# Peptides against a protein of PDB entry 9GMZ, part 58

Target 1, 343 residues: chain A of PDB entry 9GMZ
Amino acid sequence: TGFPLELLTRPATERLAYFENYTVAHPRLKEVYEILMRTIAEPAGASFIFVYGASGVGKTTLRLRVEQKLTELALPKLESDRARVPVVGIEAIAPESRYFNWKEYYTRALITLEEPLIDHKFDYGVRGISRDNFGKINVESKVVAPALRRALENALIHRHPDVFFVDEAQHFGKVASGYKLQDQLDCLKSLANMTGILHCLLGTYELLTFRNLSGQLSRRSVDIHFRRYCADSPEDVQAFKSVLLTFQQHLPLAETPNLVDHWEYFYERTLGCIGTLKDWLKRVLSDALDREATTITLKDLQKRALSVAQCQKMFKEIQEGERQLSETEADVQNLRSALGLGA

## One batch from the design tools (peptide; aimed at target 1 P27 Y33 R65)

Design b2_p23_4_s1 (made by RFdiffusion4, then SolubleMPNN; from b2_p23_4, 10 letters changed)
Fold by OpenDDE base, seed 4:
Structure b2_p23_4_s1 (fold): chain B 343 residues (1-343), chain A 23 residues (1-23)
Amino acid sequence: as target 1 above (343 residues)
Amino acid sequence: SEARERERQWEESEKEMEELLAS
């Protein structure tokens, strides 16, 4: 099984788009997907799900897969309930200022929530929120953050998504002192409580700071660790090689490149992160298509690889995150032992 | 639909990955 051979006669843009849209259902992605889907279906009183893992591990791919599946599962109900949106997902943007732009956040959330429902007008109860001629939400500059919040609360209640995704959610943490981060988390908690909508925050290991800062959020949150593949695990190495083999077969080139023979180099420059791997291969494929090349060479890979310095920086961030999780697991074991619960 | 094609592609990728991990 590989790419459709007809792609070799198609424009470079279509060949690249095929690879961009191709998703490998690798073991860690499947595992986290199943946990996340189960948690969304049965949140057991949770208001938050935290999905954390290395940058480039594939969190956005996970989100998009879950959004797709939730939409598919909701289709029979959406025919009868045209007001319902099964899922909403936004990406958090790093604020330029030391303060999180809640106005922008609420605006983007409203836009994303209402974009699929062009034909269904909703009264947001807020002046200066309208739909344009294309059915997209327009928010006038005069609309203040508290009004946008009320509009979003009303929209979330009315549309009743099964989950609200916030990708790159670590960007909430880049805002000022720990106290201000707590206020932001309390604001998110309040939004989840007021709407009854489950929130899923996806991000880097910096999200662990959110769990530690709010003992009340931790009581109403489910944690999901999206692990990278580790070179010290034979099973993880096998999975990583299998991913390389799959990508090798799905690169729309006349000659299948040998990626698997270079697995150590791929591992060195991706740290076992499949999103980083896919992005690297995408860049290399784009270059190959621009040159009308029949295959990808090691030299082509080297031209688009992350630098050793970039990998070293990313690896330090990963190690710190993995360390924090390891300590938390040890603390749980110590707590169990102290409670007389067997180890 | 694009959604059906993405679902098919996911299922095929799951099967392919299972076959590769069993080998």
Scores: peptide ipSAE 0.474, ipTM 0.913, DockQ to the pose 0.848
OpenDDE base, seeds 1, 2, 3, 5: peptide ipSAE 0.044, 0.244, 0.169, 0.146; ipTM 0.599, 0.828, 0.776, 0.764; seed 1 fails the geometry check

Design b2_p23_4_s2 (made by RFdiffusion4, then SolubleMPNN; from b2_p23_4, 8 letters changed)
Fold by OpenDDE base, seed 3:
Structure b2_p23_4_s2 (fold): chain B 343 residues (1-343), chain A 23 residues (1-23)
Amino acid sequence: as target 1 above (343 residues)
Amino acid sequence: SEAEKLREEWEKSAKEMEELLAS
């Protein structure tokens, strides 16, 4: 099974769009998807889900697939409840300043909640929030963060999503002091508690700092580790090769490139992160399509690869995250041993 | 719907991946 051969006669834009939209259901993605869907369905009093893993592991792909599934499951109910939004997902922005911009966060969340062509107009009770003729929310610059928070709380209660996704959530942690980080977590916790809406924070291993700062969050949070593939695991290597084979078959080119034979090079430049791999292949495919090439070569791959220096930096960040998790697991084992719970 | 198409694509990809892992 491969790409539809008819794509070879289609414009480069359609061929690229096919590959961009194509998702490999690799084992780690499937596992995390199943855990996340189960947790959303049965949160068991959790207010937060933390999904953490390497940059480029595929967290955004996971989010989009869950959003799609939740939307699909809600369709029968949305016909009767026109006010409901099944899911909302935003990306947290890296602040230009050392401080997280809550005003921008609330504004983006409000805009996203109202992006669906929801015929049901909701009055937020906040001056300076309006809707255009297309139903899009406009927030005037004079509206202050506390007012936007109240508007978001009301919107979340009214729209009642099954989950609120925040991608790149490590950006909440970009505060110079641990105290300010705690205040931000308390703010998020308060928002979740006031609205009754489950929050899912997706991000890098920097999210682990949030877990450690609030013993109260730990009691109301579910942690999901989205692991990369590791070269020291034969099963992970086989899964990674299988992903390469699948991508090889789904590149809409006249001649199937041999990616699998170069698996070590792909691993070296992706660190076992499938999102990084897909983005790399997308860039290479775009170049090939622009040249009307029949295939991609190793030289084409090399031209768009991450540098060794970039990979080394990313790998250090991964190693630090994996180390922190390993230490936590060891601490649990030590605690169990100290409690006389047998090894 | 677009949601149904994406679901079908996901289910197809999942089956293909399971087959590849079993080989």
Scores: peptide ipSAE 0.020, ipTM 0.534, DockQ to the pose 0.871
OpenDDE base, seeds 1, 2, 4, 5: peptide ipSAE 0.021, 0.022, 0.018, 0.019; ipTM 0.564, 0.603, 0.504, 0.496; seeds 1, 2 fail the geometry check

Design b2_p23_4_s3 (made by RFdiffusion4, then SolubleMPNN; from b2_p23_4, 9 letters changed)
Fold by OpenDDE base, seed 4:
Structure b2_p23_4_s3 (fold): chain B 343 residues (1-343), chain A 23 residues (1-23)
Amino acid sequence: as target 1 above (343 residues)
Amino acid sequence: SELEEEEKKWEESEKEMKELLAS
């Protein structure tokens, strides 16, 4: 199956939007999706889920797919409970300062949780939080972080989402000192405990630092590793080639480009990260559409590829994350052996 | 609905990927 052929007669904007909105249900995404959905349905007393993996592996795509599915599954219940929000997802912003801006976090969380389409007006119990004429939440600058936290706690309790997503959650770790990182984790833990809402933090391997710092979070967390495709695995190479073939068929161009024959080059410049691959192809597609080109060439790909230096940097970050996980797995095996449970 | 269309697209992609991995 390929793109709808009628797109070839549509404006470049519609053709680009088609590809932007196209999602490949690749094996690693599906696997992590199934684990995450199961964990959300049966958290087994967990208050946190950590989803970690390489930058550009597809964590945002995973989040959006889970948000969609949870919304779909909740629709029959939302008819009877108009106050309920099935899922809420925010992206953490990298702080400009050495300190995480909790006021901004709580504000963004409230704005996202309280969509205009929610018929039931909720009293946040905080002055300076209002809805505009379009039902959007407005938070006045005078509202302080502790008040915003209480408003968010009350809103989460009232709206009862199945999960609260925080994407790019490694940005919580960008703090001037390790002590402040612990305080941030304690704040998140307290929010989850006070609301009873499961929190899912998605991010890079920098999230492993949070796991290591908070022995208390680890007891109430589920870890999900969103792995990249590895070139040393024949199965992973096959999956990566299948993704290339799928994207090749879904590029809305008059002539289907041959991506699969260049799989090694795609792997070299994406490190097996499908999000990085998709973003690369989006840039190349945009350039091709701007030129009214019939296809994409290797030269077009090369113009928009990540540099070798960028790939080397990203690969070092991946290797460090994979190493930390491997050490943790070895430590678990050593512990099992020491306990007489067998490896 | 938009959700039904997105679910359908996901299912189609899952099917396509399964077929490709079986080939």
Scores: peptide ipSAE 0.463, ipTM 0.909, DockQ to the pose 0.830
OpenDDE base, seeds 1, 2, 3, 5: peptide ipSAE 0.017, 0.008, 0.017, 0.442; ipTM 0.444, 0.348, 0.468, 0.903

Design b2_p23_4_s4 (made by RFdiffusion4, then SolubleMPNN; from b2_p23_4, 8 letters changed)
Fold by OpenDDE base, seed 4:
Structure b2_p23_4_s4 (fold): chain B 343 residues (1-343), chain A 23 residues (1-23)
Amino acid sequence: as target 1 above (343 residues)
Amino acid sequence: SELEKLEEQWEKSAEEMEKLLAS
């Protein structure tokens, strides 16, 4: 099983788009997907879900898959409730300044929430928010952050999504000097509480700082660790090789490249992160298609690989995150043991 | 629909992965 052979006669743009849109349902992605879907269905009084893991582990792919599935499951209900949006997902932007731009966040959230095929006119209760002739939301520059927040609260209540996703949520941690990260968390907590909408924050291990700073959020949050594949685990190595095998079969090239034979090199340059792997292969595929090449070579891979220095930096960040989680797990076990509870 | 195609692709990929891991 592989890519549709008809793609070999199609333009390079269609071949690339096929691979871009192709998702490997690898074990860690499937596991985290199932946990996340279950948690969204039965949040058990949680207001937040934190999904943390290495950069390039596949958090955006996870989000998009969950958004797709929630939309699919909601379709029968959306026919009767035209006001409902099943899911909303945004990416938090890295601030250009040392502070998080809440005005931009609320604006993007409103746009994303209301851009879909919602024929139903909603009054945001805020002047300077309008829909254009194409149904797109326009937010005038004069609209201030508190007004945008109220508009978003009203929109979330009215549209009642099953979850509100924020990707790259570690960017909330970028606070200006003199501001507290706690204030950012209190803003998010207040939004979740006022709307009754479950928030899912996806990000790097920097999200662990959010967990540690807010004992109140910890009581109302579910944590999901999206782990990378580890080379010291035979099962993880087998899974990683299986992903490589799947990708090599789904590269729309005349000759199937042998990626699996280079699994150690792929692991070295991705750290077991499948998103990093996919992005690498996408770049290499694009270069191959531009040259009308029949296959991908090791030299083609090497040209688009992350540098050893980049991998070393990324690996240090991963190790620190994994260490913090391991310490937390050990602390829980120690606490349970001290309480006379089994480990 | 586009959603149906994406769902089919996911399920197919999951089945293929399970077969690969069992081999």
Scores: peptide ipSAE 0.512, ipTM 0.926, DockQ to the pose 0.862
OpenDDE base, seeds 1, 2, 3, 5: peptide ipSAE 0.467, 0.454, 0.480, 0.505; ipTM 0.916, 0.912, 0.919, 0.925

Design b2_p23_5 (made by RFdiffusion4)
Pose (drawn by RFdiffusion4):
Structure b2_p23_5 (pose): chain A 343 residues (1-343), chain P 23 residues (1-23)
Amino acid sequence: as target 1 above (343 residues)
Amino acid sequence: SLHTYPTLDEYEEENEEYFESLF
């Protein structure tokens, strides 16, 4: 397999768009996608899905793919319920203040729930907020956060989304003190419990500070780790080389450059994160298409790679996250002993 | 030995019934 040969006659813009739209279902992403879809289809009391992963591992692409895939299920379902949004997805806003702005979060979440059939919803539940009949949801600055949250709860319980996505969930950790971390997630827990809607939280390894704050949160959450490819296990190395081969065969050029020979350097400047690899390859391809190059040289790759210091910070954070998420037989034995079960 | 991987579109099309069956 490979890129369509017709693209050679097309201008560089078509080649670049093709490579941008190209995706690879590498095994780690496939497994994480399958677990996430299975868990969304049947939460069974869980009120959170935590998706931990390093920067550039593909959390956002996963969210987008699962949103598209779930939207397919909604079309047959719509014949039964004319007013139902299948998936709602938003991004956590990093606040300028010391603490996360819950009023702005509620406002954006309610705004994202705009639909053309707004007549079906009628009143949101509290005065002061309504659509301006121009397709935009208007909220009043005098409306307080408890009333806005109540309106969001009512809107969510009415629309009943399958899953609620909060991309970049590490921004929830912006707090004004050292004790507000548990409350920051308890508010979202209460919202999810009352609305009966699973809240899937995606973020980098900084989200691990939101892991096990309380037993209630521990039971109301499901951990999904989007692990990067590690050079320690040969199988992961084989997979990383194989992803490079797929990219080598699928980037549009006159002749396919050799990338497997330079797999060590790629791993050195990507740490196995597939998104970081594709961003680098797309940048190099764009640089090469400017000069109409027939192949990719190592010099081109080196020109637009990542700095050593940046990769050192990436690895430090990744090591800390993998150390915190590691699970061994020793932990299972310790828990068995402490529980008094034995063996 | 090395090998290539499918796209996400191809993978979802091949397993379309499996994912529908989850619901």

Design b2_p23_5_s1 (made by RFdiffusion4, then SolubleMPNN; from b2_p23_5, 8 letters changed)
Fold by OpenDDE base, seed 5:
Structure b2_p23_5_s1 (fold): chain B 343 residues (1-343), chain A 23 residues (1-23)
Amino acid sequence: as target 1 above (343 residues)
Amino acid sequence: SLQTFPTFDEWFEENREKIESLF
């Protein structure tokens, strides 16, 4: 089944919004979603989940879908416990400065956790944190990071989410000269330990550096690799082509474009990353709608494609991440062999 | 052969009981 045909009579904004909200249940997304949901339900003493993969693989889509479904599943219980928030998710911002801004992080986390729709008002006990007439949290500039941390700890304990998501978590690695990435991890570890809240960090392969820095984190972390589709796997190529076939049916245009015939070009410019593919198609769809075009052509695709130089850079980052993981897998096999456990 | 994939929501509804049983 394709898009609702009634969209062809709707404004360009509604047609674009349909495609923006559209999510394909492709094999890698389903797999990672099931693993993540299971790990959230049964963390088995883990304090952290690391979800890592290529930029544009679909980590933000995964997070948003988990947040949505955890919220939906919790609704019946929230009627009896109006203080509870089932899930909280933030995106770590790349600081304009070379250093991660903890004050901004805590402020954003508090604002997200204390959305105005929650009837149960919590007093943070911190001067300079207030709610406006709409229940929105306001943090005065005078409030220092340690006070914001205490407020967040208290809020997390009171709201008791099943998981706290941090997207683009590789930005914690942007430390000042002389500061260690370990100090950032120790801050996060302390927050998780003090609150008893499971933290899920989503990011690029730079998160592997986080995992390797602390043998103590390794004992209390679960790793989830969100893989791209690889051109050297016939099954992955078939899945990628099937994603293209699915997307072409869900582009709200009068004539269905043939994306599948251009699968090699799509693969070249996305590296098998479905998020990158979707974002590319959104840009092309927007251009087509602005022109009142009936379909999408190869020329329209080329106009919005990533450059070869961008793809080469992204591919180098992917290869380095995949190499590190392959070495880790080999080390596990070697350890098992050395322990007399069969391979 | 190539196939179309369901939407995430369609797939979730088909697997709702399995997923909800985790919680």
Scores: peptide ipSAE 0.635, ipTM 0.956, DockQ to the pose 0.826
OpenDDE base, seeds 1, 2, 3, 4: peptide ipSAE 0.630, 0.631, 0.632, 0.630; ipTM 0.954, 0.954, 0.955, 0.954

Design b2_p23_5_s2 (made by RFdiffusion4, then SolubleMPNN; from b2_p23_5, 7 letters changed)
Fold by OpenDDE base, seed 4:
Structure b2_p23_5_s2 (fold): chain B 343 residues (1-343), chain A 23 residues (1-23)
Amino acid sequence: as target 1 above (343 residues)
Amino acid sequence: MLQTFPTFDEYFEENREKFESLF
């Protein structure tokens, strides 16, 4: 089934919004989603979930879909517990400064956790945190990071989400001179321990550095590798082509573009990352709608493609991450062999 | 053989009971 044909009579904004909101349930997304949902439901004493993978693989899409569906599933239970928030998700920001801004992080977390729709007012025990007339949280500039942390801890305890998501979590690795990455992990670990709330960190392969720094975190963490589609796997190539086939049917254009015939070019410029593919297609669709085009051509694709140099850089970063994972898997196999367990 | 994948919402609805049973 393709897009609703009625969209062809709708404004360009509605046609674009349809595709923006459209999410393909491709194999890797389904796999990771099922593992993540199960792990959230049954953390088995885990305090952390690490979701790592290439930039543009679809981690943010995964997070947003989990947030949406956890919220939907919780609605019946929220009638009895109006204080509860089922899930909270934030994006860690790359600070303009060289160092991770904990004050901003805690502020954003509090603002997100305390959405206006929550009727149950909570006292954070911190002066300078208030709600406006619209129920939006306001944090005064005078509130310091340690106070915001305590407010967040109290809010997380009171709201008791099933999971706290942090997207772009590799930004926690941006430490001040003289500070250790371990200190950032200890801060996160302390927050998870003090609140009893499961934390899910989503990010690039730089999260592997976080995972490896703490032998205690490794015992209390679940790892989820969100893999890209690899051109050396026939199954992955078939899945990638099937994603293209699916997207071409869901582009709200009068004539269905033939994306599948250009699969190699799409692969070259996305590295098998479906998020990168979707974002590329959004840009191209927007251009096509602006000129009232009936379809998308290869020339239209080329105008919005990532440069070869960008792809080469991204690919090197991916290869390094995949190498680190392969080494870890080899280490596990070597350990098993050394223990007399079969490979 | 190439195939079309469902939407995420279609996928979720097809598996709703499975996911509801987790929580």
Scores: peptide ipSAE 0.664, ipTM 0.965, DockQ to the pose 0.860
OpenDDE base, seeds 1, 2, 3, 5: peptide ipSAE 0.653, 0.660, 0.661, 0.659; ipTM 0.964, 0.965, 0.965, 0.965

Design b2_p23_5_s3 (made by RFdiffusion4, then SolubleMPNN; from b2_p23_5, 7 letters changed)
Fold by OpenDDE base, seed 3:
Structure b2_p23_5_s3 (fold): chain B 343 residues (1-343), chain A 23 residues (1-23)
Amino acid sequence: as target 1 above (343 residues)
Amino acid sequence: SLTTFPTWDEWYEENREKFESLF
């Protein structure tokens, strides 16, 4: 079934919000979601989950859908345990100074973990951390990173989320000259070990560099590759076309646009990344609604498409990541062969 | 033939028992 037809009589804002909140259950998202949910339920001594894939593949959508369902599943238990937070999710910020700002990270993590709706007041044991009249965490400028870390450790232990999500986690790789990326990894490992909380790091293929630095983390990590759809796979092309057909039916317009006939152009400008596709269609839908248009044309699509230069840059980054993974798979195979294990 | 995929919530409801049994 398509969008609710009653949306055609609703304001442009409601029509856009429908599409914004719409998520297609496409094969790669379903697969990664099932693996992630099972790993969260049964971490088997893992302290980390690494979810890596192309920019715009849909990692943020995956995170938000897991957060939503973990929250839903926890609701009956939260009535009795008002201290518990079922899940916490933050986005790592790209540092302005080229160095990862741990003070800012810990502050944002605390603010997110301690949402105003939590009735149970927690004392962080750190001077300069307070709640305002709205229950929002306030951190004074004098509070140093080690104190914020201790506050976060205590908050994570007290709130006991099933998982702590960090989106755009490749930004942990931004280290000062003379600092080791290993030190960043050891900080995260220590936080997970001290709290007993499972951490899920979502990011680009730059996370592979981070993952590969610690053989000790590899023993306590689960890896999830969120693949794009590849044009060299007939099955992937069919899935990508099916996503276009699905979005076509869920654009709240009077006339259903023909997106499927332009699948090659959509693939060229998204590289098989469904998040990039959705964001593009959202921009085009917004423009169409602003003009009170009955449908979307190829000209409307072209106006909001990524440039060829942007796509070429993104594609190089994808190819490098996919190459590194393929080499890692070959290295595993070579190691198994050298150990006398079958392929 | 090209087919549509379900919405996320439709797919989840069809598999609800599978996911709820994990927790």
Scores: peptide ipSAE 0.661, ipTM 0.963, DockQ to the pose 0.824
OpenDDE base, seeds 1, 2, 4, 5: peptide ipSAE 0.656, 0.656, 0.656, 0.660; ipTM 0.962, 0.962, 0.962, 0.963

Design b2_p23_5_s4 (made by RFdiffusion4, then SolubleMPNN; from b2_p23_5, 10 letters changed)
Fold by OpenDDE base, seed 4:
Order: sequence, then C-alpha cells, then structure tokens
Structure b2_p23_5_s4 (fold): chain B 343 residues (1-343), chain A 23 residues (1-23)
Amino acid sequence: as target 1 above (343 residues)
Amino acid sequence: PLQTFPTWDEWYEEHREEFEALF
C-alpha cells in the first residue's frame, strides 16, 4: 500500500503535509514505543525515564506519537475529570547564555500544561499568572523562577499527567563554568518527587553524562536506548532498506522513485537514523513539488543531502555514545561474574 | 524478499487492545 492516489491532484501543500505526517512503524521505533508505553503504564516506583539515542534517530517522533496516543486513551476519562491532562511534552531550549533558563523552562511547561481546552479554572497560587479569553496562560515578566516552580508543582499535582516529557533534555547538561550539573538533576528530582509525576527525558547520548552523575537516579530511572540501524548488522541493513522501500511508496509523486537502489548512499548520509532520512526526503519532496516534478532523482537527493563533514561529526558523537553504553554493559557483566552470577 | 513496514496508525490499530489494556 502506498500514498492515496488522489493526492496527485491536490495542492503541493497537501502532498507535503501527507508525507510530513506519515510515520513508518519501523522495528526500532516500535520497540522503543512499546517499552516506553509499558513503563509509563507501570513505572514500578520509577520517577524518571531516560530515552537516549543519536540526533535524528526519531526521539521527537516517538514523543509525539506517545503524546497523541496517551491523549486518545485518556479522552473517555477526561469527560468525567475535566481537570486532568493526560500528558505534557516540552522541548528544552539550548540556553543562549551559559546558564539553563529555569524561568523559561517553568513558563513553557506551565503554558503547555494549561492548554485552552481545559475549562476548569486553576488557581496557580502565584500572582502574575493569568489566562486570556482563549484560555492561554500569560506569565508576567515579574514572576520569579521559584514562584513559577511552585505554580508548576501545583499544576502538575492538579492536572496529574501520566508523564511529563522533556525533549532535547541534553540541554540541561549545558551549565556555566562553576555550576554543578548535579544541582540541575537535583532540581528535576525534587520536581518529580514533589509532584509524583513521572518524567521522561529524551535526548542525545549527552544525556548519559546526566544519568551517570546520580547514583540515586539510577534506582528511580528506567533507561531506553533508541538505537540507530547499524550497517554491520545484516538485520539492521535489511530493516533500513525496508524503511526506504516504505518511504518510496509514500512519496506523493506521479512516479515512484527507486530509493532502495541507493541504500548505501542513504545510509552514508543518515548514519541509520530514520528521522534524518525522513527530514532529508521531506526537503527533496518539497523541491520536487515546487518544480512540479513527476519523481525524485539521485541528483535531487544529492542537492539536499547532509555534507560528508556533517555526517563525520555526527558519526563521531554516535560512536562515543555507543562506546559508553557498551562499556556500561561490559561493566555489568564483569560485576555479575565477580559476584559469581552466571552470564 | 524486501518488504514494506506498516504505517504507524496501521500498526497501532493492530495492537490497540494491548495498549488500551495497559491503562
């Protein structure tokens, strides 16, 4: 099955939007999604979930799909409990300054948590937080970070989401010289503990540095590795080719492009990251639609590919992350062996 | 032979009952 053929008669904007909204149920995404959904449903006393993997592996897609489905599953319960929000998801912003902006984080979290669809007025207990006529939260500039934190704690307790998502969570690790990364972790721990809300941090392998700093987090965290497809695995290569085959059928073009024949080139320029692949294909599709082209050529792909230098940089970051995980796995095996436990 | 993967929504609908049973 491919894209709806009626799209060929639709505007370029609708054709592009179809592909933008299209998601392949590829093995790694399904696996991580299942683990994440089960962990959200049954956190077993965990306060944190860490989802880490390469940039462009698809973490944001994972988050959005979980948010969508948790919202859908909660709809019947929300009719009776109009105060509840099933899920909240934000993206952590890279600080322009050397300091993580907690005020901005709390503000964004509050704005996201208090969507317009919530008829139930909540008193945040903080002056300078209001709702407009559309139910959108307005936070006055005078409101200080400790007050915003209390407002967020109260809002999280009252709205009781099943999970609080923070995407690009490696940005918490960007601390100024002299600040302790530990203090930021302790702040997040305190928020999770005070609210009783499960936090899911999604990020790059830089998130491992965050994880390793807190031996106390390890007891209350679940770790999910969102792996890329590896070229040294025949199974992963086959899966990556199957993703290409799937995408080529879902590009709303008059002639189906042959992406699979170029799988090595796609792998070279995506490092097995499906998000990177999708974003590349989106750019190429947009260019093709703008030209009213019937198909996508290798030349069109080459025009929008990441440079070799970009890929080399990304690959180095991936290799370092994968190495750290492999060492951790080896350390576990060594510990088990030292304890007289079987392999 | 190389095969396509389902769309996300197709796959989810096939597993909907499993996921609904979690919550």
Scores: peptide ipSAE 0.652, ipTM 0.960, DockQ to the pose 0.853
OpenDDE base, seeds 1, 2, 3, 5: peptide ipSAE 0.647, 0.647, 0.651, 0.650; ipTM 0.959, 0.959, 0.960, 0.960

Design b2_p23_6 (made by RFdiffusion4)
Pose (drawn by RFdiffusion4):
Structure b2_p23_6 (pose): chain A 343 residues (1-343), chain P 23 residues (1-23)
Amino acid sequence: as target 1 above (343 residues)
Amino acid sequence: AEAEEERLENLDPSVFEKELPEL
């Protein structure tokens, strides 16, 4: 397989768009996707899905793919329920203040729930907020956060989304003190419990500070780790080389450059994160198409790679996250002993 | 928002059916 040969006659813009739209279902992403889909299809009391992963591992692409896939299920279902949004997805806003702005979060979450059939919803539940009949949801600055949240809860319970996505969930950790971390997630827990809607939280390894704050949160959450490819296990190395081969075969050029020979350098400047690899390859391809180059040289790759210091910081954070998420037989034995079960 | 809608329109739903080549 490979890129369509017809693209060679087409201008560089078509090649670049093709490579941007190209995606690889590498094993780690496939496994994480399958777990995430299975868990969304049947939460069974869980109120959170935590998706931990390093920067550039593909969390956002996973969110987009699962949103698209779930939207397919909604079309047959719509024949039964005219007013139902299948998936709602938003991004956590990094606040300018010391603490996360819950009023702005509620405002944006309610705005994202806009539909053309707004007549079906009628009143949101609290005065001071309504659509301006121009397709935009208007909220009043005098409306307080408890009333806005109540309106969001009513809107979510009415629409009943399959899953609620909060991309970049590490921004929830912006607090004004050292004790507010548990409350920051308890608010979202209470919202999810009352609305009966699973809140899937995606973020980098900084999200691990939101892991196990309380037993209630521990039970109301499901952990999904989007592990990067590690050089320690030969199988992961084989998979990383294989991803490079797929990219080598699928980037539009006159002749396919050799990328497997330079797999070590790629791993050195990507740490196995597939998104970081594709961003680099797309940048190099764009640089090469400017000069109409027939192949990719090592010099081109080196020109637009990542700095050593940046990769050092990436690896430090990744090591800390993998160390915190590691699970061994020793932990299972310790828990068995402390539980008094034995063996 | 608009950029994400454009991205969703351009996405291929069959990507998870594809496999990696053997080495």

